# Ledger of designs, part 142: peptides against a protein of PDB entry 6MBK

Target 1, 240 residues: chain A of PDB entry 6MBK
Amino acid sequence: GFEMVNFKEEGFGLRATRDIKAEELFLWVPRKLLMTVESAKNSVLGPLYSQDRILQAMGNIALAFHLLCERASPNSFWQPYIQTLPSEYDTPLYFEEDEVRYLQSTQAIHDVFSQYKNTARQYAYFYKVIQTHPHANKLPLKDSFTYEDYRWAVSSVMTRQNQIPTEDGSRVTLALIPLWDMCNHTNGLITTGYNLEDDRCECVALQDFRAGEQIYIFYGTRSNAEFVIHSGFFFDNNSH

## One batch from the design tools (peptide; made by RFdiffusion4, then SolubleMPNN)

Design b2_p16_5_s4 (from b2_p16_5, 9 letters changed)
Fold by OpenDDE base, seed 2:
Structure b2_p16_5_s4 (fold): chain B 240 residues (1-240), chain A 16 residues (1-16)
Amino acid sequence: as target 1 above (240 residues)
Amino acid sequence: MEQIKENFKKLVELSK
C-alpha cells in the first residue's frame, strides 16, 4: 500500500500506492528488523554488555554502542538504515558557541552544561572500558572510538529511540525503528503501537490518504527542549 | 542514495 520515495524538499518518505483509510493498519515493522537492546545483547557487544553495569542499567547507552558497532561493521544488516541517519544533529551536544552564549541568559544553560558534562564523562568511562576490558577486544570500534562517534550515537538514539515491549511482554525496552525513521512526520495523535501477538510495531493511518499522496505519521515529537530535559542519558557514574 | 532506496525497498517488503 506504500512505496519509499525521495521527496525533493523533505527527503525520504512514504507515498501511498493505493487509497488508505484513516485508522487503517498500513505499516508494520517486525521485531527482527529493529535495533534493540536485545539485538545489542545478541551482537558482538553482548559479552561486554553482560559485564558492564552501565550498559545493563542504561538501555539507551547500550543502543548507542550497538549503533556504533553496527556502523563499523560493513556487513551489518542495518547498514542501509544507518546510512540514512544524519551525520549531525540539532541537539545540545552540537550547539555552537554562539548558540550556547544565547542560552546563557536562560535556565536552559544549566541543563545543556549538564548534558555536556555527563556525555563527556560517559565517553571517558567507556573509552577506558573499550581499552581495557577483555570483552571489548572484538568490537569493531576498539581502535576507533572518538568523542565525535559517541556524540553522534547518543544523539541518534536520543532523537530516535522508541519504547517497545520485550519479547515476552514482561517489561519495556528500547528500539530504533528503521521504517518509521524513513517516514515524514506530522503533528497530532500518536498512531503507533506494538502488537505482541504478531511481534511487530504497528502504525495506523492518521487520516485518509489517496493513491499518490505522501504518508505522514506521528510517533512523538522530537524537540531540542525535550532532548535537554528528557534525553534519558543522565547517569551518575559514581553510582556504579 | 539510490542504493539506500533500493535496500529499503527490500526492508519494506519484509515489513509486509
Scores: peptide ipSAE 0.027, ipTM 0.679, DockQ to the pose 0.725
Fold by OpenDDE base, seed 3:
Structure b2_p16_5_s4 (fold): chain B 240 residues (1-240), chain A 16 residues (1-16)
Amino acid sequence: as target 1 above (240 residues)
Amino acid sequence: MEQIKENFKKLVELSK
């Protein structure tokens, strides 16, 4: 009931190909299409993941490395998605000297410096791991792991990660959701959730849309978004 | 733009 369109001002989005009613489930994304911590564990990164405590403890870093490994893999299932990602971001990790100076007048400078320090420390740590750990030898990034690569991957995950349930629903984990990145968003009631029974992300229409109209969705803040069901919507087996 | 649309054609079909 929808198609991808590049809208003049808003950029990429979804357009209805038929009339869609409010509260209609019109969009779903199965787990198998997502880049998740689980898919990272099941990838070429898996052996290293199983032996590195930081990768195990920090799902966002695991996703960052998963993203880098898949980007470097020509036959990756996620190549079409990865190619749509920005080459740079407006995150503090990309701030120029003048931008940092401007922020010195605010308390935001502490967060900026914290991000710089943490990212630099993480890079230094994993640079050593990639150079010395036996399970890193087969990683496609073995001979090409720069700070620029790392800050790009971290920034990609930071700006696009979503919380979803684990397969058994016992915990929350992190995921990149391709179709969520390919539609425009509006403020309003959250219309997204995760259906564990069908093991998929689900989006219901927040209003009626006519054929030819742009579809807008709302699933919370973009950075580390949580699935929340809006008032009146119920999943039999939903998790946030 | 057109290449992106083509690349995600399969994804869209699997998601509706």
Scores: peptide ipSAE 0.029, ipTM 0.686, DockQ to the pose 0.633
Fold by OpenDDE base, seed 1:
Structure b2_p16_5_s4 (fold): chain B 240 residues (1-240), chain A 16 residues (1-16)
Amino acid sequence: as target 1 above (240 residues)
Amino acid sequence: MEQIKENFKKLVELSK
């Protein structure tokens, strides 16, 4: 019902190959395809996760490391997804000097600098962990963990993380949703959800789409620089 | 472009 297309202005997105009706379930992603905190725990990262308080406390960081570990694994199940991810993002961590200068006149500058500082501290911490912790010895990151790697992973998760229910539906957890990242986004009604019965993410069509039209989805504000500034990797009680 | 399409195809196949 859809195909990947490189649109002139929007970049890569989905195009309908047939008519799709409003509210039609046209795209779903089973849990097994998701990169989640749970899958991180079940991966090569699991032993370290079980011993590191920060990974346990911050699911988004766990996802970031999960993403890095899988990226470094040639046979990773998620390679098809990971290879579609941007090499850089519209996040404060990638702001150029001119952008930062512009923000100096705004209230946002404090948050930007805070994000820089926190990310740097986190990198320094985990660099040491990876170098010294026994459970890190088998990680593919042992000799290939740079700040650029960490910045990329953090930004990837920051811009793409989703809240989904746990398998038992008792609480929420974080996930990267591969196929949703293939769609370009619009504003409007959220047309995505999670079907616990079928254990999958679901996306219904926002409107009628004709064959040949680009399909847009909406599942919340993403990749907006203004909002990303406030969605950083911080503890709730972290002072800024 | 070809690689991205191939990756997408793989994901689609896995999602069904």
Scores: peptide ipSAE 0.024, ipTM 0.635, DockQ to the pose 0.823
Fold by OpenDDE base, seed 4:
Order: sequence, then C-alpha cells, then structure tokens
Structure b2_p16_5_s4 (fold): chain B 240 residues (1-240), chain A 16 residues (1-16)
Amino acid sequence: as target 1 above (240 residues)
Amino acid sequence: MEQIKENFKKLVELSK
C-alpha cells in the first residue's frame, strides 16, 4: 500500500502505508492506464494520426499531441495524471537567455540549438496542420494550440517517456506511465520491468520501506527509460 | 493538492 504525498523539496511522491520488503512487487501499472502511441491512435487524434507521416514516424510527437488533446478534454481518463505534471521543466526549451549564454562555452550549445530549432519547426508544421487538415477539426486544441502548449507537451514527453513492449512483444513503443511519475527516484539498481503475460509495468522495492517512509524507485533515467522486455526484472547498475 | 489526490485515487486502486 502507498499514498500520494507532496514532499518538501522533492515534490510529489509515494509514501508507504505499510511495511514493504525489499524485492516485493508493490506497484504495477496495467497497459490500459498508460498513455501510449496506441492510445493516441485510438483517441480523437486517431484520424489525424492516420494521415500524418510525422505523427506516425515519431512516437514522441504522437504522445505530445495525445497529451495535449487529453489535457484539453475535461472528461479525459488521464486528467488525474495530467494534473500532476509540472507546468514548466528544466529542459533546454525553457532555458533563459543567460542560461543559453552560459552554455555557449560548452559543447552542449549545439544540442540546445538543435532542439530549439527542431521544436520550433515542428510547432510551425503542426500549427498549419491543425489549422488546415480536415481531421483536425474535432481536436479539442483546434482553436488553442500555442507554442507554449507544444513546448510543454514535448518537454513532458521528453522527460517522462518510457520504452515498453508492444502488446505482442515484437517491438518497442513509447508510453507515459501514470503513478510511475509519482515516484521519486534514487540511484541504484533498476528494479522495474514489463510483464507481458499480465500486460503491465511492474516495480519491485529497492529496499525495505517502513510505513510512513517515502518510496523511491529506480528504472534508469526518466527520459527514454527502458523496461525489461518479455521477462520479469533485470537488475542493472546504472547511474541516475 | 487535495483535488489531485482525490482524483488520483482511481488510478492508485487500479495499480494495487
């Protein structure tokens, strides 16, 4: 058992409501709860997705639009999750002029500029698509699609996307994982995986937790996290 | 915060 708590300095996290033992499976998230490329295809975005090559080719962008559509939908199943997302991020897309100037002395500046350019171009492209494409008419963001919206969505996906197996396990796809994002993370061994038989993400406790303690998990970096495909858990020594 | 917690209960229950 766990509960959501806002911890000082650490933000939202999970607190144990009972004692949890190390290696205990304490958290799982069924595929049906995930925001995936597949759920995007099955949403109001589906018709546009089926007609736009970029959405089809770039799962992260598909997720970004899925996120925006669901955010704009008051009755979205994912509203509880979306409301937990930060309003701003520490991604390069949010860097101030001084921060960018500071980075000019580093090799990172090229990546920053590339990201800025790519994101701006993507926004411009999709702004036109949303305004002109027939299948965009039913999108809840039809009349409200700003760069700030897109920046937020892209940054949300960039920082939170996970690689999971497709339903048949033949390929990998991208997903945003509710509750996963609610856990604060620590360095250590990866204690997460995807159980294809039960079609769910699974997390085992890294250590013993007492009732009342914050639960920390480790599954690699939040961005582009990879799950063990087809079998249980793999403990890997990665830095976070 | 309280509203978020309340709304999130459904997701939490589905993950237990």
Scores: peptide ipSAE 0.026, ipTM 0.671, DockQ to the pose 0.708

Design b2_p16_6_s1 (from b2_p16_6, 5 letters changed)
Fold by OpenDDE base, seed 3:
Structure b2_p16_6_s1 (fold): chain B 240 residues (1-240), chain A 16 residues (1-16)
Amino acid sequence: as target 1 above (240 residues)
Amino acid sequence: MRAPIPLFSEVVESLK
C-alpha cells in the first residue's frame, strides 16, 4: 500500500497508504518490467548490439542506448517510467566551467576530465556507427542523436543502474528498476534483493512506516561521478 | 528519487 507523491524537498517519492511493518515485503518488480541488457538485446537495438563489440563489452552503454531508443519510441512500454526521469543531473558531465575550476585544486579534476574525454570519445564513435552501420537504420534515434542525448542517457544509467543476477543466476548483469527507484534515500541497511525463484526484485521495509509517511530505503554507498555499478542488492550465490 | 545523488561537495569528496 503506497502511492507516488511529489514531496517539496525530495521531489517524487513513495508514501505509505497503510501501516507497513519493518521487514514487510511491500514492493516487488518482476524481471519482465526491468530495463536490462537482455531487454536491450531483445529490442530494436538487438541487431546492432550483436555486431558492435563496445555495446557487448559495456552493459552500461547498452542500457544508455536502450533508454534512448525507448524514449524515442512513442509506443514504448517504458514511457511512463522514462517520463519520471530527470531531464538533467548533478553529475560531472553537467558541471559548469566555474564548477570545474573549483575542482582544479583537487585530485577530482583528473577524474572529471577523464569522464568528459571518455564520454566525448564514446559519442563520436557511436555517432559514426549510427550514421554508417546498416542495423542502425531501424533505430528511432537515427536522425536525432546529439551529445546532449548521450550525456543524458549515460548520466541516467550511471545514477540508476543496479547489479542483478542473470535469469539463471550464474552471472551478474545491469538493470534499471522502474517504480522501485522512486524511493528516496535514508541511512540504514540494504533491504532490496533479487528473488531468483520468483524472478523479481524484492524490497522489504527498512522500518515501520505509518500511513501517510514517506517510504525511504537505503541505496548503499555509491559514486555519481563514475560508471560504477550500483550494488543496492543482496542475493544468494553472488558471484561477484 | 534514486539514485543517491550527492551534492557537489560530496561528489568532490568521493573523487578524492
Scores: peptide ipSAE 0.028, ipTM 0.579, DockQ to the pose 0.087
Fold by OpenDDE base, seed 2:
Structure b2_p16_6_s1 (fold): chain B 240 residues (1-240), chain A 16 residues (1-16)
Amino acid sequence: as target 1 above (240 residues)
Amino acid sequence: MRAPIPLFSEVVESLK
């Protein structure tokens, strides 16, 4: 019912190939297709994860390294998804010198400097870990791990991470949701939930879409998009 | 459209 399209102004998005009615389940993504903290633990990153306290404590960082490892793996299952991700982001870590200079007159400069400083410190730590830790020797990152790689990965995760339930529904975990996150964001109500019985993320249409129209979804606060556990869909205007 | 990046203060604190 939809296709991936590269829109000039918005980048990749989804376009309806048929008429889709409001509240129609048009998109679902099984857990097996998600990039999760669990999939990171089960990947080549697993041994390092099991011995690094920061990776264990910070699921978003675990996802970032998972993303980098898979990007560096030609045969990765997630290559098609990774190739759809932006190469750069309109976020503080990518601000040009002129943009930073302009922001010096505003309170936003503190957030920019903080983000840059924190990310740089994290990079320095993990660079050392990757170069020296025994379980990092087989990582594709061993040969090439730059700050540019790291800022891309953390930016990708922080702009796309979502909270989903664990398999047993007892806790929440972090996930990147391929295909679903290809939808561009619009104001509205949350129309996405997680179906534990079928173990999949489900998205219903926010409104009627005609064939040929771009499908927009309201993700709420995308920095920490939260799915309703055990309740299916959550309809709330959580716009910024 | 993507959300802004939040800070990772917890990670920085763990490195100190």
Scores: peptide ipSAE 0.027, ipTM 0.618, DockQ to the pose 0.036
Fold by OpenDDE base, seed 1:
Structure b2_p16_6_s1 (fold): chain B 240 residues (1-240), chain A 16 residues (1-16)
Amino acid sequence: as target 1 above (240 residues)
Amino acid sequence: MRAPIPLFSEVVESLK
């Protein structure tokens, strides 16, 4: 029903290979294909995760390190996904001095500085951890862990992390959703949810798409997007 | 693939 295409203007996206009707379930991603905090715990990062309180407390950082470890692993299952991610982002972490100057008179400047400082502190902390912690010795990023790597991973997670239910549905956890997040976004309603019965993320078409058209979906507030559990979808007129 | 982040210029404009 769809194919991955590198669009000249928008980069990677999904294109319909047939006509897709509005509300049609055209895309689903099983949990096993997601990059989650749990998959991070089950990866080479697991031993370090089990002993580092910050990784345990901050799922987004755990995902960031998971992403970095997998990126540094040639045989990673997620290599095809990782290679589709942007190399740079328009997040505050990438703001140059001249760009920051434009924000000096705005309220946003404090948030920008805060985010930068926090990220820098995190990097410094984890740089030391990676260099000194016994369970970091086998991490593929041990010999190559730069601030640029870290800010990329953090920005990737910041812009793409989603809340999904745990396997038992009792809590929420964080996940990157490959294939699904390849869809470029447009204005509309959230048409993605998590089906616990089938243990998969499900996306229904926002509108009719003809064969050959790029498929767009609405992510809402993409950063830490929330899904309705138990096969639910958000159809509220929430705009932001 | 595009991250759903407003352009810097748009952010600046919205914050003026």
Scores: peptide ipSAE 0.023, ipTM 0.551, DockQ to the pose 0.037
Fold by OpenDDE base, seed 4:
Structure b2_p16_6_s1 (fold): chain B 240 residues (1-240), chain A 16 residues (1-16)
Amino acid sequence: as target 1 above (240 residues)
Amino acid sequence: MRAPIPLFSEVVESLK
């Protein structure tokens, strides 16, 4: 087994409560526990989603709004998960002016500026949508949609989104995987897949872990693009 | 917790 532990400097992670052998299936998460584009569509966000082309086209933004709606809902099923998420992130959207100035000497500055600009534009767009669209009236974030909220949600999704198969397996969709994504990163190979028969995400141990050791997983190599998709379920093609 | 994308993680670490 394992337990969630708040590690110093690393934040939340998973710790083995017993010896876990390499390749052992130690963690699985049923689809019903995932935050997906589909669950977003089936939530209070659904009506707006059905009428906004950007939400429809960009699953990561749909997930971001799903997070915000659920966070604003005190009775949300995902409250325990959401509460484990960092309040701030070490992402470009959180860089201070001095940090940005420092980065001006690097090639990364272009990506930082691009992400900042795009996120700001998205916020401005959706702020207006939320204020004016009829289907936004029922959203719990209607009167509490700040840039900080959006920045947080986008950063949460950016760092935690995963590609998983749709329920019928016909295509891929995006998902946040509670509990599983508490595992901190180490170098290695993808050891997480999706079992369509049991309709669950499955994670096997990357290596042997002894009782008391932190369990690490490999997040895979992700691109630096604005809309990065983390493909945690493709063992053979994980390079971005 | 999940880490940011590698490039920016490296950048953040370099700023510390």
Scores: peptide ipSAE 0.026, ipTM 0.580, DockQ to the pose 0.085

Design b2_p16_6_s2 (from b2_p16_6 with S1M D10E A14S D16K)
Fold by OpenDDE base, seed 3:
Structure b2_p16_6_s2 (fold): chain B 240 residues (1-240), chain A 16 residues (1-16)
Amino acid sequence: as target 1 above (240 residues)
Amino acid sequence: MRAPIPLFSEVLESLK
């Protein structure tokens, strides 16, 4: 019912190949296709995750390392998804000196500096961990872990992370949602949720779309100063 | 592609 298209002003997005009615379930993504904290734990990162308190406490960092490990793995299941991700982002971590100077006249400068400082500290910490921890030897990034790599991964997660329920529905966790995050944004209501019964992310159409029209979704407003960004999800009452 | 990050000008307004 849709296809990927490169739109001139908006970049890549989804275009309807048929008429789609409002509230129609046109897109779903099973849990097994998501990049989650759980999939990170079940990957080559798992042994290190199990022994590092920061990875355990900060799911966004776990996802960042998951992205880096999978990117460095030629046979990764998520290679097709990772290849669609931007190489750079419009986040504070990528601001030029002139942009930072401009922000000095605003209250935003404190948040920018905080993000820089925190990211640098995290990198320094994990660089040491990767160099010294026995379980880090299994990671494909062992011999190539730069600040640029970390900055990219953190920014990827920051811009694309979503809150979803755990498999048992008892807690929330973080996930990257392939295919779904190809949709561009419009104003409206959140029409994406998680179906625990079918264990999948579901997106229903915000409005009627005719064949040939771009499909937009509303995933909320987010601050680029936050590591943990609010999800464009609603939780349905479906039980596992 | 989804990138829920506002434009720079919008970021400034949100962080004031």
Scores: peptide ipSAE 0.018, ipTM 0.501, DockQ to the pose 0.064
Fold by OpenDDE base, seed 2:
Structure b2_p16_6_s2 (fold): chain B 240 residues (1-240), chain A 16 residues (1-16)
Amino acid sequence: as target 1 above (240 residues)
Amino acid sequence: MRAPIPLFSEVLESLK
């Protein structure tokens, strides 16, 4: 019912190939397709994850390294997804000197410096870990791990991470949601939830879309988007 | 595809 299209102004997005009605379930993504903290633990990163306190404590960093490891793996299942991600971001970690100078007159400068310092410190820490830890020897990052790599991964996760339920629904975990996050944003209601019975993310149409139209969704607060585990979607006709 | 990011100029104005 949809196809990936590179739109001139918005980059990659989804276009309807048929008429889609409002509230129609047009997109779902099974857990097995998600990049999660759990998939990171089950990947080549797993042994290091089990030994590093920061990776264990900070799921976003675990996802960042998961993303980097998979990007460096030519046979990664997620290569098609990773190739759709921006190569750089318009986030504070990418601000040029002139942009930072302009921000010095604003309250934003403190956040910019904070992010930069924290990210730099994290990079320095993990550079040492990757170079010295026995469980890092087999990582594809062993021979090449730059600050540019790290800021990209951190920025990717920061802009795309979502909260989803664990398999048993008892807790929440972090996930990147391929295919779903290809939808560009519009104002509206959250029409995405997690179906625990089928163990998948589900997205229903925010409005009617005609064949050939770009499909938009409402991210809410895109960073750390939270799915309602049991209540489903935030619209009147919840199909869950 | 990525989360909406305001233009730098918009951010600058909003955070003054």
Scores: peptide ipSAE 0.024, ipTM 0.448, DockQ to the pose 0.068
Fold by OpenDDE base, seed 4:
Structure b2_p16_6_s2 (fold): chain B 240 residues (1-240), chain A 16 residues (1-16)
Amino acid sequence: as target 1 above (240 residues)
Amino acid sequence: MRAPIPLFSEVLESLK
């Protein structure tokens, strides 16, 4: 019912291949296809995760490293997804000097600097961890872990992370949702939820879409630094 | 879900 298309200016998005009616379940993504904290734990990152308190405490960072590890793995299942991700982002971490200078006259500058500082400190910490921790030797990023890599991964997670239920539904965890997150944004209502019975993320159409039209979804009112809210999910603020 | 890439002005507002 849809296909991935590289749209001009908007980048990748989904295009309807047939008429889709409002409220139609047109897209679902099983948990096994998601990049989650759990999949990170079950990956090559797992041993390090099990011994690093920051990775354990900060699921967003775990996802960031999961992205980096999978990106560095030629045979990663998620390579097709990762390759669709932007190489750069319009997040504060990518602000140019002129933009930062402009912000100096605003209250936002404090948050920008905070994000810079936090991200830099995280990078420095994990750089040391990757260089010294025995379990880091297995990571494909062992010899190639730059700030640019980390900035990219953090920004990717910041802009795409979602709260989803754990497999047992007892808690929430963080996930990147391939294919689904390729839908570009429009104003409206959240039409995505998680079906625990079928263990999948489900998206219903926000409106009618005709064949050939781009499919848009509503991302919510969140900022890039905030958690995503969907039906059945809990809101949590997360600033980097 | 991918967060919208806001305009610079929107970023400013979100950071205030």
Scores: peptide ipSAE 0.020, ipTM 0.521, DockQ to the pose 0.099
Fold by OpenDDE base, seed 5:
Parts: structure tokens; sequence; C-alpha cells
Structure b2_p16_6_s2 (fold): chain B 240 residues (1-240), chain A 16 residues (1-16)
């Protein structure tokens, strides 16, 4: 067992309520609880998705809009999850002027500016879409779609998106994994995979955890977490 | 909570 706890330095995390042994399956999340491109398609966003090529081509953007729509929906199933998400992020899109100035002396500044420009362009595009497209009329964000909203959603997805198999296992799709992504990071091996037979994400303990200890997982490369379709699990010691 | 993508990892570390 585990419980959600707000830790002083790390924000929300999971704490063990009992002793958990290494390699023990302590956490699983069924597909139906995930925020996926498919759930986006099946939501109020679906009609717009079906007619916008960018949403169709860019699963991360689809997830961002899905997240925004659900956040704006008081009765959303994912409200409890959304409320656990940070309101701001330590990502380039949130860099302050002084931080950007500091980066001007580095080669990273070009990448930062590129990300700013790309995000701004995406926002401008979708702002127009939301204002003019008939299928956008029913979106809960219709009259309230700011750059700050978009920045937040994009950053949320950027930091939390995962690759999981489709239902039939034939290809991969993108997903946010509630509850699981509350686990804070430590160095180690990937101990999360997708069980297609049970249609769920599964996480086994990286190490022994005693009751009262925070449960940490290894995110892998702090890029998008990937699930192995065939084995369900993969182990990569790529510390970050 | 999930950690940020290590975009500009060296830079981000220097900004801490």
Amino acid sequence: as target 1 above (240 residues)
Amino acid sequence: MRAPIPLFSEVLESLK
C-alpha cells in the first residue's frame, strides 16, 4: 500500500504504508484511467480532433488540449489528478528574463528561443481554430484560452507524457498516467511497463521500501517514458 | 511529481 503525501521539497509523492519489497508489483493503472490520445478523441475534443490535421499528427498537442478541456470541466473524471499537477514548471517556457539573459552566453539560448517561438506559433494557430472552427464551440475553453493556459498544458504534457501500446498492441500512443506519475524520481532502472493482457500500466518496486518511506521510481531518460510492448518491461540504467 | 525533461540539463543545473 501507499498514500499520497505532499513532501516539503518534492511536492506530491507516494509514501509506503507497508513494507514493499524490491520487484513487488505495488502499483498498476488500468488504461481506462489514463489520459490518452484515444481518450482525447473520445472526449468533447473529438469532433475538432477529427478535422484538425495538427491535432491528429501531434499526439502531445492533442493531450495538451485534452488536459485543458478536462481542467475546464468541473465534472471531469481527471479533476483529482489535474489538481495534483504543478501550476508552474521549471521548464524553458517558464524561464524568467534573468534566466534567459544568463543563457544568452550559452548555445542553449537558440533552443530556448526556438521552443518559445514554436509554442507561440502553436498557440496562435489554435487560438484561431478555437475562435473560428464550428466544432470548437462546445469546448469548455472556448472563451478562455490564453497563452498561459497553453504553456501550462504543453509543459504538463512535456514533462509527463509516456509512450504506451495501443489497445491491440500494434503501435504506440501517448498517455498521461495518473497516480503513477506522482512517484518522484531516483536513479536506477526502469521498473514500469505495460501489461497488455490486463491492459494496464504496471510498476514494480525499484528497491525495498519500508513503511513510511517515500516511493521513488526511475523515469529513465527524462524524455518520454517508453514501455516495451512485447515484454511489458525494460530495464535501462540511464541516470539523469 | 514527474521531473522536467532535461532540456538544457547543464544550464538548468547551473540555474539552481
Scores: peptide ipSAE 0.022, ipTM 0.544, DockQ to the pose 0.084

